Peptides against a protein of PDB entry 8YR4. Designs and how they scored, part 4

Target 1, 309 residues: chain A of PDB entry 8YR4
Amino acid sequence: PRGSPALQLVVLICLGLMGLERALNVLVPIFYRNIVNLLTEKAPWNSLAWTVTSYVFLKFLQGGGTGSTGFVSNLRTFLWIRVQQFTSRRVELLIFSHLHELSLRWHLGRRTGEVLRIADRGTSSVTGLLSYLVFNVIPTLADIIIGIIYFSMFFNAWFGLIVFLCMSLYLTLTIVVTEWRTKFRRAMNTQENATRARAVDSLLNFETVKYYNAESYEVERYREAIIKYQGLEWKSSASLVLLNQTQNLVIGLGLLAGSLLCAYFVTEQKLQVGDYVLFGTYIIQLYMPLNWFGTYYRMIQTNFIDMEN

## One batch from the design tools (peptide; aimed at target 1 L240 N291)

Design b1_p8_7_s3 (made by RFdiffusion4, then SolubleMPNN; from b1_p8_7, 5 letters changed)
Fold by OpenDDE base, seed 3:
Structure b1_p8_7_s3 (fold): chain B 309 residues (1-309), chain A 8 residues (1-8)
Amino acid sequence: as target 1 above (309 residues)
Amino acid sequence: MFTQEQEV
């Protein structure tokens, strides 16, 4: 935002908090590893208590597995409200100014309420897109990269390769299946709008429907539209279950391969028991935001299409 | 309301 140094500082603080979230995503598994190692070694209570207290504090800062419930994420979200409001207002004013520059013929050809609804959708799409990119997509990709680097440096290149292959396959399948399912979702939404339009038309023509005693006919016609909608809804929902199952299989295979390799290296005394726990906890932690990646990808794709029109 | 299809 070129016009407010205060908002620029808030953006820089939010970026710093995003960096801190990435650091917490690495530190939390490390501290959990250290607890397991200290418990295994029967370490003195003071060292254990300090490490547990530090871990719980880091978990409080990080929050739960979606990253959205941590103190740092909440603080970032709170600070971002001002930036979001400034960005929204700027987009709304730009759209509104542009609408006033359009010809009278353009305004007479469209209902003002439709124009306003398009403007509101456009603003919401832009602001939503930026939020999803900056706070969900980019951070998730950064966590994957950090994870690959971490496992490659501190475990073995094989662990980094497993995480790389697992996450690359996961992302690729998520994109491909999401693009495939988008067809069913578009068909569902089109049929929903048609079903709603039919119900509205029947209710607006209520007097005519009563005059012809056509109530039963309109109800049956609405029922047929609902059945057609539900058939498309089922395809959309079934395609989502297929996506989730595909994602779960990929993560399950990655977790299996990495956990077996980690267990083997623990038996060879090359890794500690805590390293096995670290691997499992870190992979699960990477997985939690990835469950939403298909949703984010779809929202990004729809918002781009809605901005080009 | 875009129901976020929660990929559970």
Scores: peptide ipSAE 0.026, ipTM 0.660, DockQ to the pose 0.201
OpenDDE base, seeds 1, 2, 4, 5: peptide ipSAE 0.026, 0.024, 0.025, 0.026; ipTM 0.662, 0.651, 0.662, 0.662

Design b1_p8_7_s4 (made by RFdiffusion4, then SolubleMPNN; from b1_p8_7, 5 letters changed)
Fold by OpenDDE base, seed 1:
Structure b1_p8_7_s4 (fold): chain B 309 residues (1-309), chain A 8 residues (1-8)
Amino acid sequence: as target 1 above (309 residues)
Amino acid sequence: SFTDELEV
């Protein structure tokens, strides 16, 4: 972004964080291999526990699954909000000022009917999303239940309890934080609609604006409306980063507790090295679809509200 | 959660 040295610094930090993510993508598999080797060699518990703890910390920084919501990714996304807002506002103001410079013939020739076609694209996406949600929510819940049963029967009851507590806490916090976020999203959407309505009204009154040479005044009013919108958008986007980080923390704690317990049972020769690999792989597999659960819950809530109206 | 990627 030209003109703000602070935002330029934020861009450089975000690029540095992207470099760190690439380093983590190499380090995490290396540390995982080292754990498997240490378990095979029957290494001392202190060395094993330190390597497991280091692995889980690196995994917390990296995140897991498609579109990793790791700490580094969340920090990048959080810092990028202000850069995106600056760029969006600049583009919107350039478009709006250019529209006020256009000829009256261009404004009169544009059919208002194009605005309605954007609404119809929204409805067709919702029905496709509903089917996707039903066919993904139910399997995700089934996979969690199957996981709890499997670990309770074939491992120790303590593993089933860790998975149960981790997943129950994850789901509960996802619901609670998503409901809290819904307030910020509703406020954002209301202000977005008001900002859009002001832009449309200013463009419909183009003749009057031109008659009074009020183009600069309308641009400044639109800028103020965008700044108010961006204040609400920031709260919405920052609350999403908080949700993702909370989810990542819960999974990280579950992975830590389960991985340490599994490593301990392998050292006691109650489990095999293969069982440690199985546990880690299975928890990662459960985490992948759970990243979408907050999206699913929100979509279900939105559709229920739209059906009551 | 990928909540906001599907709204774009």
Scores: peptide ipSAE 0.043, ipTM 0.795, DockQ to the pose 0.111
OpenDDE base, seeds 2, 3, 4, 5: peptide ipSAE 0.042, 0.039, 0.033, 0.035; ipTM 0.787, 0.780, 0.753, 0.766; seed 2 fails the geometry check

Design b1_p8_8 (made by RFdiffusion4)
Pose (drawn by RFdiffusion4):
Order: sequence, then C-alpha cells, then structure tokens
Structure b1_p8_8 (pose): chain A 309 residues (1-309), chain P 8 residues (1-8)
Amino acid sequence: as target 1 above (309 residues)
Amino acid sequence: SFASESDS
C-alpha cells in the first residue's frame, strides 16, 4: 500500500503471522512425539498433564484441520480483509477514471458489457493473484523444503530422500495431468454456452406455434444439444477423478515406504516409538495443503492472462 | 485417510 502507513503495519503483521504458522507446523508433531515418548516410559502425572495441555494449545493455534482453521491465519484473514479492500478500491477507481477519458470513436466501436467484464475480471484477478500466490503457494513450497531439511538432518538420511521423491512426483504429476484436464474443460464450456443459447432462442421466439406445430422439433434439437454437452462433461469429470487418484496413489506410496522403514528402525532400537507417529502426522500435514494445487495452477494462469488484458 | 480435490 503506497499511501497509508496504518496498512503497511498490518501487512508486516500478516507476514509475521505466516511465519508463525510455519513455525507451528514444525512444532506440533514434535510435541506429539514427546507426549508419546513420555507415555511409553511410565512418566508421572504432572509432567504428562502439562505437556498434554501445551500440545492441545499448539493444536488450537495451528489449524485443527487443513490449516485454514487455526486462530492464526484467521487473524491473518481478518487483517488481510482490511488490507485487500484498499487495493480493490484503488484498482476499480483507476479503471473507472480511465474509461471516462477515452475518445468517442473508441466507445462507439466496442460494446459496454465486454469492456466492463474485462475491468471487473481484472480487478478480481489482481486481488486473487496476490492472495493465492503470497498466502497459499509459497508457504506450502516452504513447508516442503523445511520438512526435507528436518527429516534429512534431525531424523535420519533416508527419510529426506523419501519425502523429496514423494513431493517431486506429486507436483510433476499434478501439473502434467492439469494441462490435459484444462483442455477438456474448455471443450465442455463452449458446448454449455451453445446449449444455453439454443434454449434462450427457443423461448424468445414463440413463433414455433405459427410456422408449424414445431414444439417437438424444438424439443428434439434441445435434447441432442444436451446429450452432446453431457458427453463432454463426462470426459472432463472423469479426468478430474483420474487426477485425484494419481495424487492419492503418490502420497500413499510415500507413506507406505516411510512407515515400513520407520517400523523396521524402531524394532532395531535405532528410533523411539514416538518417531513413527511423528512421521505419520507430518506426512498427513504435508499432504493436506497439496490437495489443491491443480486448482491453483489453473487459477494462476487464468488470472495472469486476465490481468494482462 | 485420503481426501479429493473438487471442481470449482
């Protein structure tokens, strides 16, 4: 925010809260391991109670699920509401002030609905791009790197390889499948618009009664168009299911390899009992934000082209 | 447990 000082402080607080969320993402599974290790060694009730309370408090600060749930990141959403309102207003006002100064030939040439759709979509694109990228993409790519470092240095050497290969395969397969699915989605959207146009045309022209008893003909052409649309929709949704399945298979293979290696190492007195639940929890924690990357890829590309317009 | 992505 160029103008107001009160908002730069809020931006800095939001970035600090994002860092704190990354720290909590690292901390919470460590406390879960400590609780399990204390539990297996018959520890007194005092230290166990205090450690349990601390773990519960950390789980409360972190998202109880999917990270979009915690007290942190919600304070962030609140402050970001206040900040993103300013950018939205400024961009809309700049577009509206520029559209009123262009010459007449320009306005006589282009329609109004198209020009206004471009402006609205542009503003939305800038807002969404800022939000998606800064608060949902970079934090996840930072979480993957931090997890790789933690497992490779403080846990063992092989688990770094396991996490690295799993996440690399996940990202590569997600992008590869997403481009194909986008082609299918566009093909389906064009036909959906054509079907709607045919229905609107048949409704507007109540001449079907005059030039024939052609109610049946209008119904049949509508059915044919619906069937064509349904075929394209089935193709697109089947592609979506395939994407979900391949992502799940990749994560599952990574979890299986890590769990087996951790169990074997625990039986050989190299690792403690808590390290198993540490690995499991952390792998699930990494998986949860990764579930929405094909959507982010699609939205980022679309919003980039829209902002360019 | 596994989850799936949804269309939007």

Design b1_p8_8_s1 (made by RFdiffusion4, then SolubleMPNN; from b1_p8_8, 6 letters changed)
Fold by OpenDDE base, seed 1:
Order: C-alpha cells, then structure tokens, then sequence
Structure b1_p8_8_s1 (fold): chain B 309 residues (1-309), chain A 8 residues (1-8)
C-alpha cells in the first residue's frame, strides 16, 4: 500500500507467515515420519516423547492446511484485516469516483439503490478475488511445486513424476469439468431470473388476475416454470457430484500408485517405514486445499466477467 | 449460494 509504511510492514509480515506455512507443510510430514521410524526402531522414550511433542506443536501452528484454523493462518488473517480494509476502501473510492464521472443518462436509467448495490458487488468481487488468489490459489500451487521438488530430491524421480502427473491431471480435469458445468449454471441462473420475474409480474398484476379469476392459471404457469428450473438445477447439482467423484478418483489412483511404489522400496530396504507414512500424509495435505480449487477457479472466472461490465 | 465443491 503506497503511503503507509505500517501497512507495508504488515504485508511483509503476512508474506513471511505465508512462507512459514509452506515450511510447516513440509516439516509436519517429516516429523511424523521420524515418529514412525523411532517407534519401529524401539527408540528410548525420551527421544520419542520430544519428537511427538514437537510434532503436536508444529501441527498446532499448521492446522489442517488451506482453510484450516491453524495458529499461523489465524495470525495472518488477523494482521491482514487492516490491509483488506485499506484495499476495500481504495476500490470503493475508485468505483464511487467513476460513478460520478458517468453520464447523467446512465444515472437517470438506474435507481440509486441499484447503483449502490453494483458498487458494493464490485468492491466485494475485487477484494474477494484478490484474497482467494493470493491466500488460497497461489499457496496451493506453491505447495504442489514444493511437493514435486521434495519428492524428486529426497525419494526418487519416480515419486516426483507420480505427484506431477496426478496433480496435473487433477487440475486439468477440474478446469475442463468446471467450464462444462458453467454452461449448466448459466442456464439455471437465467431460468431462475425468468421464474422470479414471472412471479413478480403476476403479483404486480394481482388485481387483473383476481378480476378474471385467473389465479389457478397463474399458479399453473408458475409451477411449469419451477419444474423447468428444477430440471436445470438437477443438471448443475449432478455435474458437481460428477466433478467431486472424478477428483476423488484421480487422487485415489495417484495415492495407490505412489503407496505401492513406497511399499516396494520399503521391502527392498531403500526407504524406511516412516517414508511410506510421509508420502501418504503429504498427498492428503495436498488434496485438502484442492477440493476448493474448482470453486476458486469458478469465482475467478465469474468475478472477471462482472468487472468487465 | 457458493456451492462448495468439497465432497464434504
């Protein structure tokens, strides 16, 4: 933020905390590995207890990953409130200034309450988009890249390749199926708006409907519009279930292939039992934020369309 | 409604 050195420092601290979250995402599985190895070796209780206590402390700092209530994430969110308020206010003032520069003809065609709702939607859309992109999308992609590098360097190139192929296929299918679903959602929203407009028009013409005793006819027309809407809603909801199941299948296949390969290398004494547990734990940590990726992609796409209007 | 694309 230009003009406030205090807010610039808060942004730097928040970026540092984001880096710490990435480090914790690697360290937590490593400490969990070390616990499993110490248990397998029947290590002395003092070493085991220290490693378990350290793991629980790191897990408290990390939480459950993206969207979890971990201590570092909560501290980042708390510090970011002032930066978000500054950004929101700046966008709101830019939109408000732009609205005052618009022609009198543009204002005469719109109700003041509609103009304010457009401004509020614009501000919330931009600030939401930036927050999702910076705090959810970019960190998730960074964790995938860090995971590929980690497995390629410390395990074998085959593990890095499995994670790369699994995550690339997951992201590609998520995008393709989300774009396919967007057509069904647009059709659903258009029919919802048409159904609502018919209900409002029928209610505005209530006196005419009553004069002609046409109440049963208007109710039947509204029922037909609802049935048509529900047919489109079903397609939207069924396509969401199909997306989630496809995502689950891709991660399941990646987990299966990598877990079998880990188990094989453990049987050959090239890896320890803890390394098998590390792989499974790390893949689950990567999967957790990816469940929201389709929602973020859709929100980004919708918000860009709303900003061009 | 933001349909959360979570399986959960």
Amino acid sequence: as target 1 above (309 residues)
Amino acid sequence: PFFTETEV
Scores: peptide ipSAE 0.030, ipTM 0.727, DockQ to the pose 0.176
OpenDDE base, seeds 2, 3, 4, 5: peptide ipSAE 0.025, 0.024, 0.025, 0.026; ipTM 0.674, 0.699, 0.689, 0.705; seeds 2, 3 fail the geometry check

Design b1_p8_8_s2 (made by RFdiffusion4, then SolubleMPNN; from b1_p8_8, 6 letters changed)
Fold by OpenDDE base, seed 5:
Structure b1_p8_8_s2 (fold): chain B 309 residues (1-309), chain A 8 residues (1-8)
Amino acid sequence: as target 1 above (309 residues)
Amino acid sequence: PFFNEVEV
């Protein structure tokens, strides 16, 4: 934010906390591995207790992944409130100023409530887009890259390749299926708006409907419009289940391939039992944010369309 | 648990 050094410092602190969250995403599985190894070796209680306490503390800082209420994420969200308010206010004032620069003919042709709705949507779309990109999309991509590097360096290059292929396939299928699903969602929203408009028009013309004793006819037409909407809603919901199942299948295949390979290397005494647990934990942790990637892509796409209008 | 895609 230009003009407030205090808010610039808060942005830098938030970026630092995001970096810390990425480090915690690597450290938590490592400490969990170490606990499993210490338990397997029947290590002394003092070493075990220290490692468990350290793990629980790191897990408190990290939370449970995407949508988790981890301390670092909560602190970041808390500090970001003032930055978001500043950004929102600045965008809102820019849109409002631009609306006042538009021709009188443009304003006379539009209802004031429509103009306000355009301004509110524009502000929400810009601020939402920035928040989703910075706090959800970029961190998720960073965690994938960090994961690939980590497995390639500390395990075997084959693990890095499995993660790379699995994540690349997951992201590609998520985008492709989300774009396909967006068509069904647009059709659903168009039919919802048409159904709502018909209901509003029928209610505004209540006197005419009552005069002609046409209440049953209007109810039947509304029922037909609802059935048509529900047919489109079913396609949208079924396409979401298909997306989730496709994502689950890709994850399941990646987890199967990597877990079998890890188990094989443990049997060959090249890896420890804790390394098997680390791999499974780390993979599941990488996939938690990816479950929302289709949502983020859709939100980004919707926000771009709402900015162009 | 795989979270369903929720509109936020």
Scores: peptide ipSAE 0.024, ipTM 0.690, DockQ to the pose 0.602
OpenDDE base, seeds 1, 2, 3, 4: peptide ipSAE 0.022, 0.025, 0.023, 0.021; ipTM 0.686, 0.653, 0.686, 0.628; seeds 1, 2 fail the geometry check

Design b1_p8_8_s3 (made by RFdiffusion4, then SolubleMPNN; from b1_p8_8, 6 letters changed)
Fold by OpenDDE base, seed 1:
Structure b1_p8_8_s3 (fold): chain B 309 residues (1-309), chain A 8 residues (1-8)
Amino acid sequence: as target 1 above (309 residues)
Amino acid sequence: PFFDEVEV
């Protein structure tokens, strides 16, 4: 944000909090490992209780699940409200200024409520795109890279390779299946709009329909349009289930391969029991935000199309 | 609804 040093400081604090979230994503599994190792070694209660308390505190800061609701994430979201409002207002003013520079012919061809709706869509698309890129997509990719580096340095290189291959396959299949789904979704939306337009046209012409006693004919035409829509809706919904199941299968195979390898290394006394728990916990932490990655990719693609219009 | 992807 040019011109407000206070908002620049808030952006720097938010970036610092994002860095802290990345550190917590590594530390939480490490502390969980340490608890398991201390339990295995039958360590004194004081050391165990301190490590458990520290883990719970770190987990409170981190949160968990898709779009983490941890204390650090909530604090970041709270501080970001003013930055988002500044960005939104700047985009809104740029769009509004541009609308005033457009020809009278452009304004005469459009209803004022349509023009305002275009401005609101443009503002929402830019602010949404920025928020999804900065707070969801980039952090998720960073956590994957940090995970690969961590497992490659502190485990054997084979673990880093398994995580790399699993996540690369997951992302690639997510993109490919999402692009495939986008065709079905576009067809569904086009048929929905056509079905709605037919209903509106029939209702606007209700006097003519009544005069010809054509009510049954219009209802049958509308039913046929609904059946055609539902056939496209089913394809869209079934393709979503297929995406989710494919994602689950890829993560399941990665978790299986890595867990078996970790169990083997524990049996050879090269790793501790806690390291097995760390691997499983860390992979699950990477998986949680990735479930929404296809939605983010689709939303980014849609918002780019809406911004070009 | 944009949140069509259910968390599995």
Scores: peptide ipSAE 0.029, ipTM 0.725, DockQ to the pose 0.206
OpenDDE base, seeds 2, 3, 4, 5: peptide ipSAE 0.022, 0.026, 0.019, 0.021; ipTM 0.680, 0.704, 0.647, 0.667; seed 2 fails the geometry check

Design b1_p8_8_s4 (made by RFdiffusion4, then SolubleMPNN; from b1_p8_8, 6 letters changed)
Fold by OpenDDE base, seed 3:
Parts: structure tokens; C-alpha cells; sequence
Structure b1_p8_8_s4 (fold): chain B 309 residues (1-309), chain A 8 residues (1-8)
């Protein structure tokens, strides 16, 4: 944000908090490992209690679930409100200024309500895209890279390779299947708009339809449009299930390969039992944000295409 | 409503 040093500081603090989230994503599995090892070794209660308390505190900071709702994420989201408002206002003013620079002919061909709706969509699209890139896509990629480095350094190069191959395959298949399913979604949305337009046209011409006793004919035409829509909706939904299942299989295979290798190294006394738990916990933790990656990719792609038009 | 197709 050019012009407000306070907002620049808030952005830097938010970036620092994002870095802290990445550190927590490594530390939480490590502390959980340490608890498992201390329990296995029958360590003194004082050491165990301190490690458990520290783990719970770190977990409170990290949060959990499909979106990190931890204290650090909440604090970041809270501080980011002002930056989002500044960005939204800046985009809205740029769009508004550009609309005023457009020819009278462009304005006469469009209703003011349509122009405002385009402006609102444009603002929401840009601000949404930026938020998804900064808070979801970039952090997820960073966590993957950090994971590869961590496993390569502290376990073995084979673990880093498994994570690399698993995540690369996951991302590639997510992109390819998302691009493949985009055609079904576009067809569905086009048919939804056509079905809605037909319903609106029939209702606007209600008097004419009633005059010709054509109510049954209009209902049947609407039914046919709905059936056609539902056929496209089914393809969209079925393609989503296929995406999710493909993702689940890739993560399952990565988890299987890495867990078997870790279990083998534990049997050879090269790793501890806690290291097995760490690997599984860390892979699941990497997977949680990746569940949304296809959605983010699609939103990014749609928003770029909508900005070029 | 942007149904975030939750990749569940």
C-alpha cells in the first residue's frame, strides 16, 4: 500500500505471522513426536507435563482443521481487515474512475445497475484472488517446501523424495482434473443461466401465456430445461467426486510409502516411534489445506479469464 | 453464493 506507513507495517506484521504459522506447522508435529517418545521411555512426569503443556499451547497458536483457526491465524485475519479494506477501496476507486472514462455510448447501452454489478464483481474478484493467493496458495506451497527440506535433513533423503513426488503428483493431478472439470462447470453455469432466463421470460409474459392457455406448455419447457441442467450438474458433481477420490488416492499412496519406510527404520532402530507419528501427523497437516487447492486454482483461473474480458 | 466446492 503506497501512502500509509501504518498499513505497510500491518502487512509486514501479517507476513511475520504467516512465517510464524509455517514455523508452528513444523513445531507442532515435533512436540507431538517428543510426547510419544517421552511416553515410550516412561520419562519423569515433570518433563512430560511440560512438553504436553507446550504442545497444547503451540496447538492453540496453530489451530486445526481445513482452515487454521488458531490464535495466530485469527490475529492475522484481524489485522488484515484494514489492508483488505484499503485494497478493496483502491480497486473500487480504480474501477469507478475507469467507468467514468468510458464513452457515453458504452453507458447508454447498459443499465446503471448492471454497471454497478460489474464493478462490485470486479472488486470482489480482485480482492478474493489476492486473499486466496496470499493466505492459501503461497502458504501451502511454502509448507510443502519446508516439509521436503525438513524430511530431507532430519529423516533421510528418501522421505523428502516421497513427499516431493507425492505433493508434485497431487498438485499436477489437481490442476489437470480441475481443468478437465471446468468444461462441465461452464456448461452447467450456461444452462443454469438459460433456464433462469426462460423462467423470467415466461413470468414476464404471464398475461400472454394465460391468454393462449399455454401454462402447461411453459411448465413442460421449464421441466425440460431443468432436466438438461441436472444432467450437467450431475457431470459437475461427479467430476468433483472423481477429483477428491484422485487426491485421496495420491495422499494415501504417499502416506503408505512413507509410513512403511518409517516403520522399517523404526524396526532397525534408526528412528524412534515418535518419528513415525511425526511423519503421519505432518503429511495429514500438509494435506488439510491442499483439499482446497483445486478450488483456489479454479477461482484464480476464472478470475484471470474474467479480467481479460 | 460461491459454493466453495469444498474438496472434501
Amino acid sequence: as target 1 above (309 residues)
Amino acid sequence: PFFLEQEV
Scores: peptide ipSAE 0.029, ipTM 0.703, DockQ to the pose 0.207
OpenDDE base, seeds 1, 2, 4, 5: peptide ipSAE 0.029, 0.028, 0.027, 0.026; ipTM 0.726, 0.709, 0.669, 0.708

## One batch from the design tools (peptide; aimed at target 1 Q247)

Design b1_p9_1 (made by RFdiffusion4)
Pose (drawn by RFdiffusion4):
Structure b1_p9_1 (pose): chain A 309 residues (1-309), chain P 9 residues (1-9)
Amino acid sequence: as target 1 above (309 residues)
Amino acid sequence: VSLVFAAFI
């Protein structure tokens, strides 16, 4: 924010809260390991009670689910509401002030609905791009790297390889499948618009009664168009199911390999009982934000082209 | 799926 000082402080607080969320993401599974290790060794009730309370408090600060739930990140959403309102207003006002100064030939040439749709979509695009990228993409790519470092240095060497290969395969397959699915989605959307247009045309022209008893013909044409649309929709949604299945298979294979290796190492007295639940919890924690990357890829590309417009 | 993973673990 160029103008106001009160908002730069809020931006800095939001970035600090993002860092704190990353720290909590690392911290919570460590406390879960400590609780399990203390529990297996018959520890007194005092230290167990205090450690349990601390773990619960950390789980409360972190998202109880999917990271979009915690007290942190919600304070962030509140402050970002206050900040993103300023940018939205400024961009809308700049567009509106520019559209009123262009010459007459320009306005006579282009329609109003198209020009206004471009502007609205542009403002929404800038806002969404800032939000998606800064607060949902980079933090997750940072979580993957931090997890790789933690497992490779403080846990063992092989688990770094396991996490690295799993996440690399996940990202690569997600992008590869997503481009194909986008082609299918566009193909389906064009037909959907054509079907709507046919229905609107048949409704507007109540001449069907005059030039024939042609109600049946108008109904038949509509059915044919609906069938064509449904075929294209089935293709698109089947592609979506395939993407979900391949992502789930990749995570499952990574979990299986990591769990088996951890169990084997625990039986050999190399690792403690808590390390198993540490690995499991951390793998699930990594998986949860990764569920929404094909959508982020699609939305970032679309918003980039819209902003360019 | 996550419930299945959790149960597995």

Design b1_p9_1_s1 (made by RFdiffusion4, then SolubleMPNN; from b1_p9_1, 9 letters changed)
Fold by OpenDDE base, seed 5:
Structure b1_p9_1_s1 (fold): chain B 309 residues (1-309), chain A 9 residues (1-9)
Amino acid sequence: as target 1 above (309 residues)
Amino acid sequence: FIEEWKKLL
């Protein structure tokens, strides 16, 4: 944010907190591994209690994924409120100034409510796109890369390859299936708008409908439009279940391959029991934000289309 | 848009 050194400092602190979230995503599974190893070795209570306390503290900082926000994420979100308000206000003022620079002919051809709706969509699209890229997409890609590097350095190179293949296949299928689903959503939205337009037209012509006693006819036409909408909604919703199931299958196959390989290396005494638990915990932790990746990709695509309009 | 994003950063 040019012109406010205080907001620039807040952005730098938020970027530092994002780096800390990435470090916590590696440290939490490591401390959980260490607890399992100490329990297996029947280590002294003092060492175990310290490691458990440290793990719980790190887990409080990280959070539990979907449904429990960690302290670091909450602090980042709190600090970002002022930056978001500055960005939103700046975009809104730029759109408003541009609307005042437009010709009188442009304003006479449009309803004021449509112009305001376009301005609000433009503001929400720019600010939403920035938020989704910076706080959801980039961190998720960074956690995948960090995961591949970590497993390649501290485990056998085969673990890094399994994570790479699993995540590459997951991302590719998520994009391809989400693009395919966009056709069903466009058809659903077109039919929703047509159904709404019929309801509005019937209500605006209420006196004519009453004069002809045509209420039953208008209700049946509205019922037919709802049934047609629900047929398209079902295709959209069923395509989401198919996406989620495809994603679950890819993660399940990656978890199976990596868990079997880890179990084999534990039997060969090359890895500890804690390393098996670390692998499973880390893969599940990578899966949690990736489950939302199809939603983020959709929101990004919608925001780009709304910015072009 | 990229130049306006560079002004917002």
Scores: peptide ipSAE 0.017, ipTM 0.526, DockQ to the pose 0.015
OpenDDE base, seeds 1, 2, 3, 4: peptide ipSAE 0.018, 0.016, 0.017, 0.016; ipTM 0.524, 0.536, 0.519, 0.537; seeds 1, 3 fail the geometry check

Design b1_p9_1_s2 (made by RFdiffusion4, then SolubleMPNN; from b1_p9_1, 7 letters changed)
Fold by OpenDDE base, seed 3:
Structure b1_p9_1_s2 (fold): chain B 309 residues (1-309), chain A 9 residues (1-9)
Amino acid sequence: as target 1 above (309 residues)
Amino acid sequence: FVKEFLEFL
């Protein structure tokens, strides 16, 4: 943010915390591996207890339990509130200034409620796009790249190749199937709006409907509109299940191939039992944010279209 | 806009 050195420092701290989150995503599986190896070797209690305590502390910093955000992610999110408020306020003021620069003829042709909805949509689209790119998409792609490098260097090039092929196929299928399903979602949303508009028009004309005793006719016409909506909703929901199942199959095949390869290298005494557990833990950790990638991609695409309008 | 925003950060 040009003009506020305090907010620039907060952005730098947030970027530093994002780097720390990437380091924690590598360290947590490594410490978990070390615990499994120390347990297998029947190591002294003091070494085991120190490694477990260090792992639990790193896991507290990282988060990634069922529904728990990590301490570092929470601290980053807390610090980012000030930057988000500054950005939101700046976009709102720019939109508001631009609206006042527009011709009186433009304002007379539009209702004030439509103008306000455009302003709110513009602000939310800009702030949403940036938040999804910086905090969800870029970090997830960075974690994948770091994972590929880590497995290629510390295990074998074959593990890096399996993760690369699995993640590339996952991302490609996620994009392609998300673009395909967007047609069904648009049709559903258009029919939802048309069904709501019919209900509003019938209720606004309540006196006329009562005068003609047409309540049963309006109810049946609304029922037909709901059935048509539900037919499109089913297609949208079924396409989401197909996306999730396709994603699950790709991750399942990658996990199978890598787990079999890990097990083979453990039998050959080239890897330790802890390395098998590390691989499984790390792949599951990469999968958790990727499950939402199709949602982030769609939100980004919607926000980009909403910024062009 | 993304470039101006990255320059504005």
Scores: peptide ipSAE 0.019, ipTM 0.534, DockQ to the pose 0.016
OpenDDE base, seeds 1, 2, 4, 5: peptide ipSAE 0.018, 0.017, 0.017, 0.019; ipTM 0.548, 0.538, 0.558, 0.547

Design b1_p9_1_s3 (made by RFdiffusion4, then SolubleMPNN; from b1_p9_1, 7 letters changed)
Fold by OpenDDE base, seed 5:
Structure b1_p9_1_s3 (fold): chain B 309 residues (1-309), chain A 9 residues (1-9)
Amino acid sequence: as target 1 above (309 residues)
Amino acid sequence: FVKEWLEFI
């Protein structure tokens, strides 16, 4: 933001906090490994208590990934409120100035309420796209790359390859199945709009419906439109379950392959029992944001279409 | 839009 050095500093702090979140995503599994190793070695209570306290503190900073936001992510979100408000206001003012530059012919051909609705959708689309790219998509891709590098350097190249193949297959299937399911969602939304239009037309013609005693006929036509909508809704919802099941299968196969390989290296005394626990916890940690990736891809695609209109 | 946004950073 070229107009406020204070907001530029807040953006730099938010980027620093994003880097800290990536570091915590590596450190938390490492400290958990160290606890398991210290317990296996029957280490002195003082060393164990310090490592557990450090792990719990790092876990407080990181958060639980699902339903519990970490301290660092909460602090980032809090600081970002002012940046988001500045960006939203700037986009709203640019859209509003552009609307005033448009010809009188353009304004006479449109309802003012439709113009404002397009402006509000445009503003929410731009600010939403950016927030999803910067805070969800880019960090998730960075965590995958960091994970591949970490497993390749500290375990073996085979672990890095398993994570690479699993995540590449997961992302590819998520994109392909999400594009496929978008057809069912579009058909559902078109039928929803047609069902709403019929209900509005029936209510606007209420006097005519009463005059002909046609209430039962209008209710049955509305019932048929709802049944047709629910048939498309079922296809949309079933396609989401299929996506989630396909994602679960890919992660399950990657976890199986990597867990068997890790167990084998522990039996060969090349890895410790804590390294098996680290692998499982780190893969589950990578899975948590990826479960939402299909939702982020959908939001990006919707916001991109809403920006082109 | 991404270029204008990069110019606004």
Scores: peptide ipSAE 0.023, ipTM 0.508, DockQ to the pose 0.015
OpenDDE base, seeds 1, 2, 3, 4: peptide ipSAE 0.017, 0.019, 0.018, 0.021; ipTM 0.500, 0.513, 0.502, 0.523; seeds 3, 4 fail the geometry check

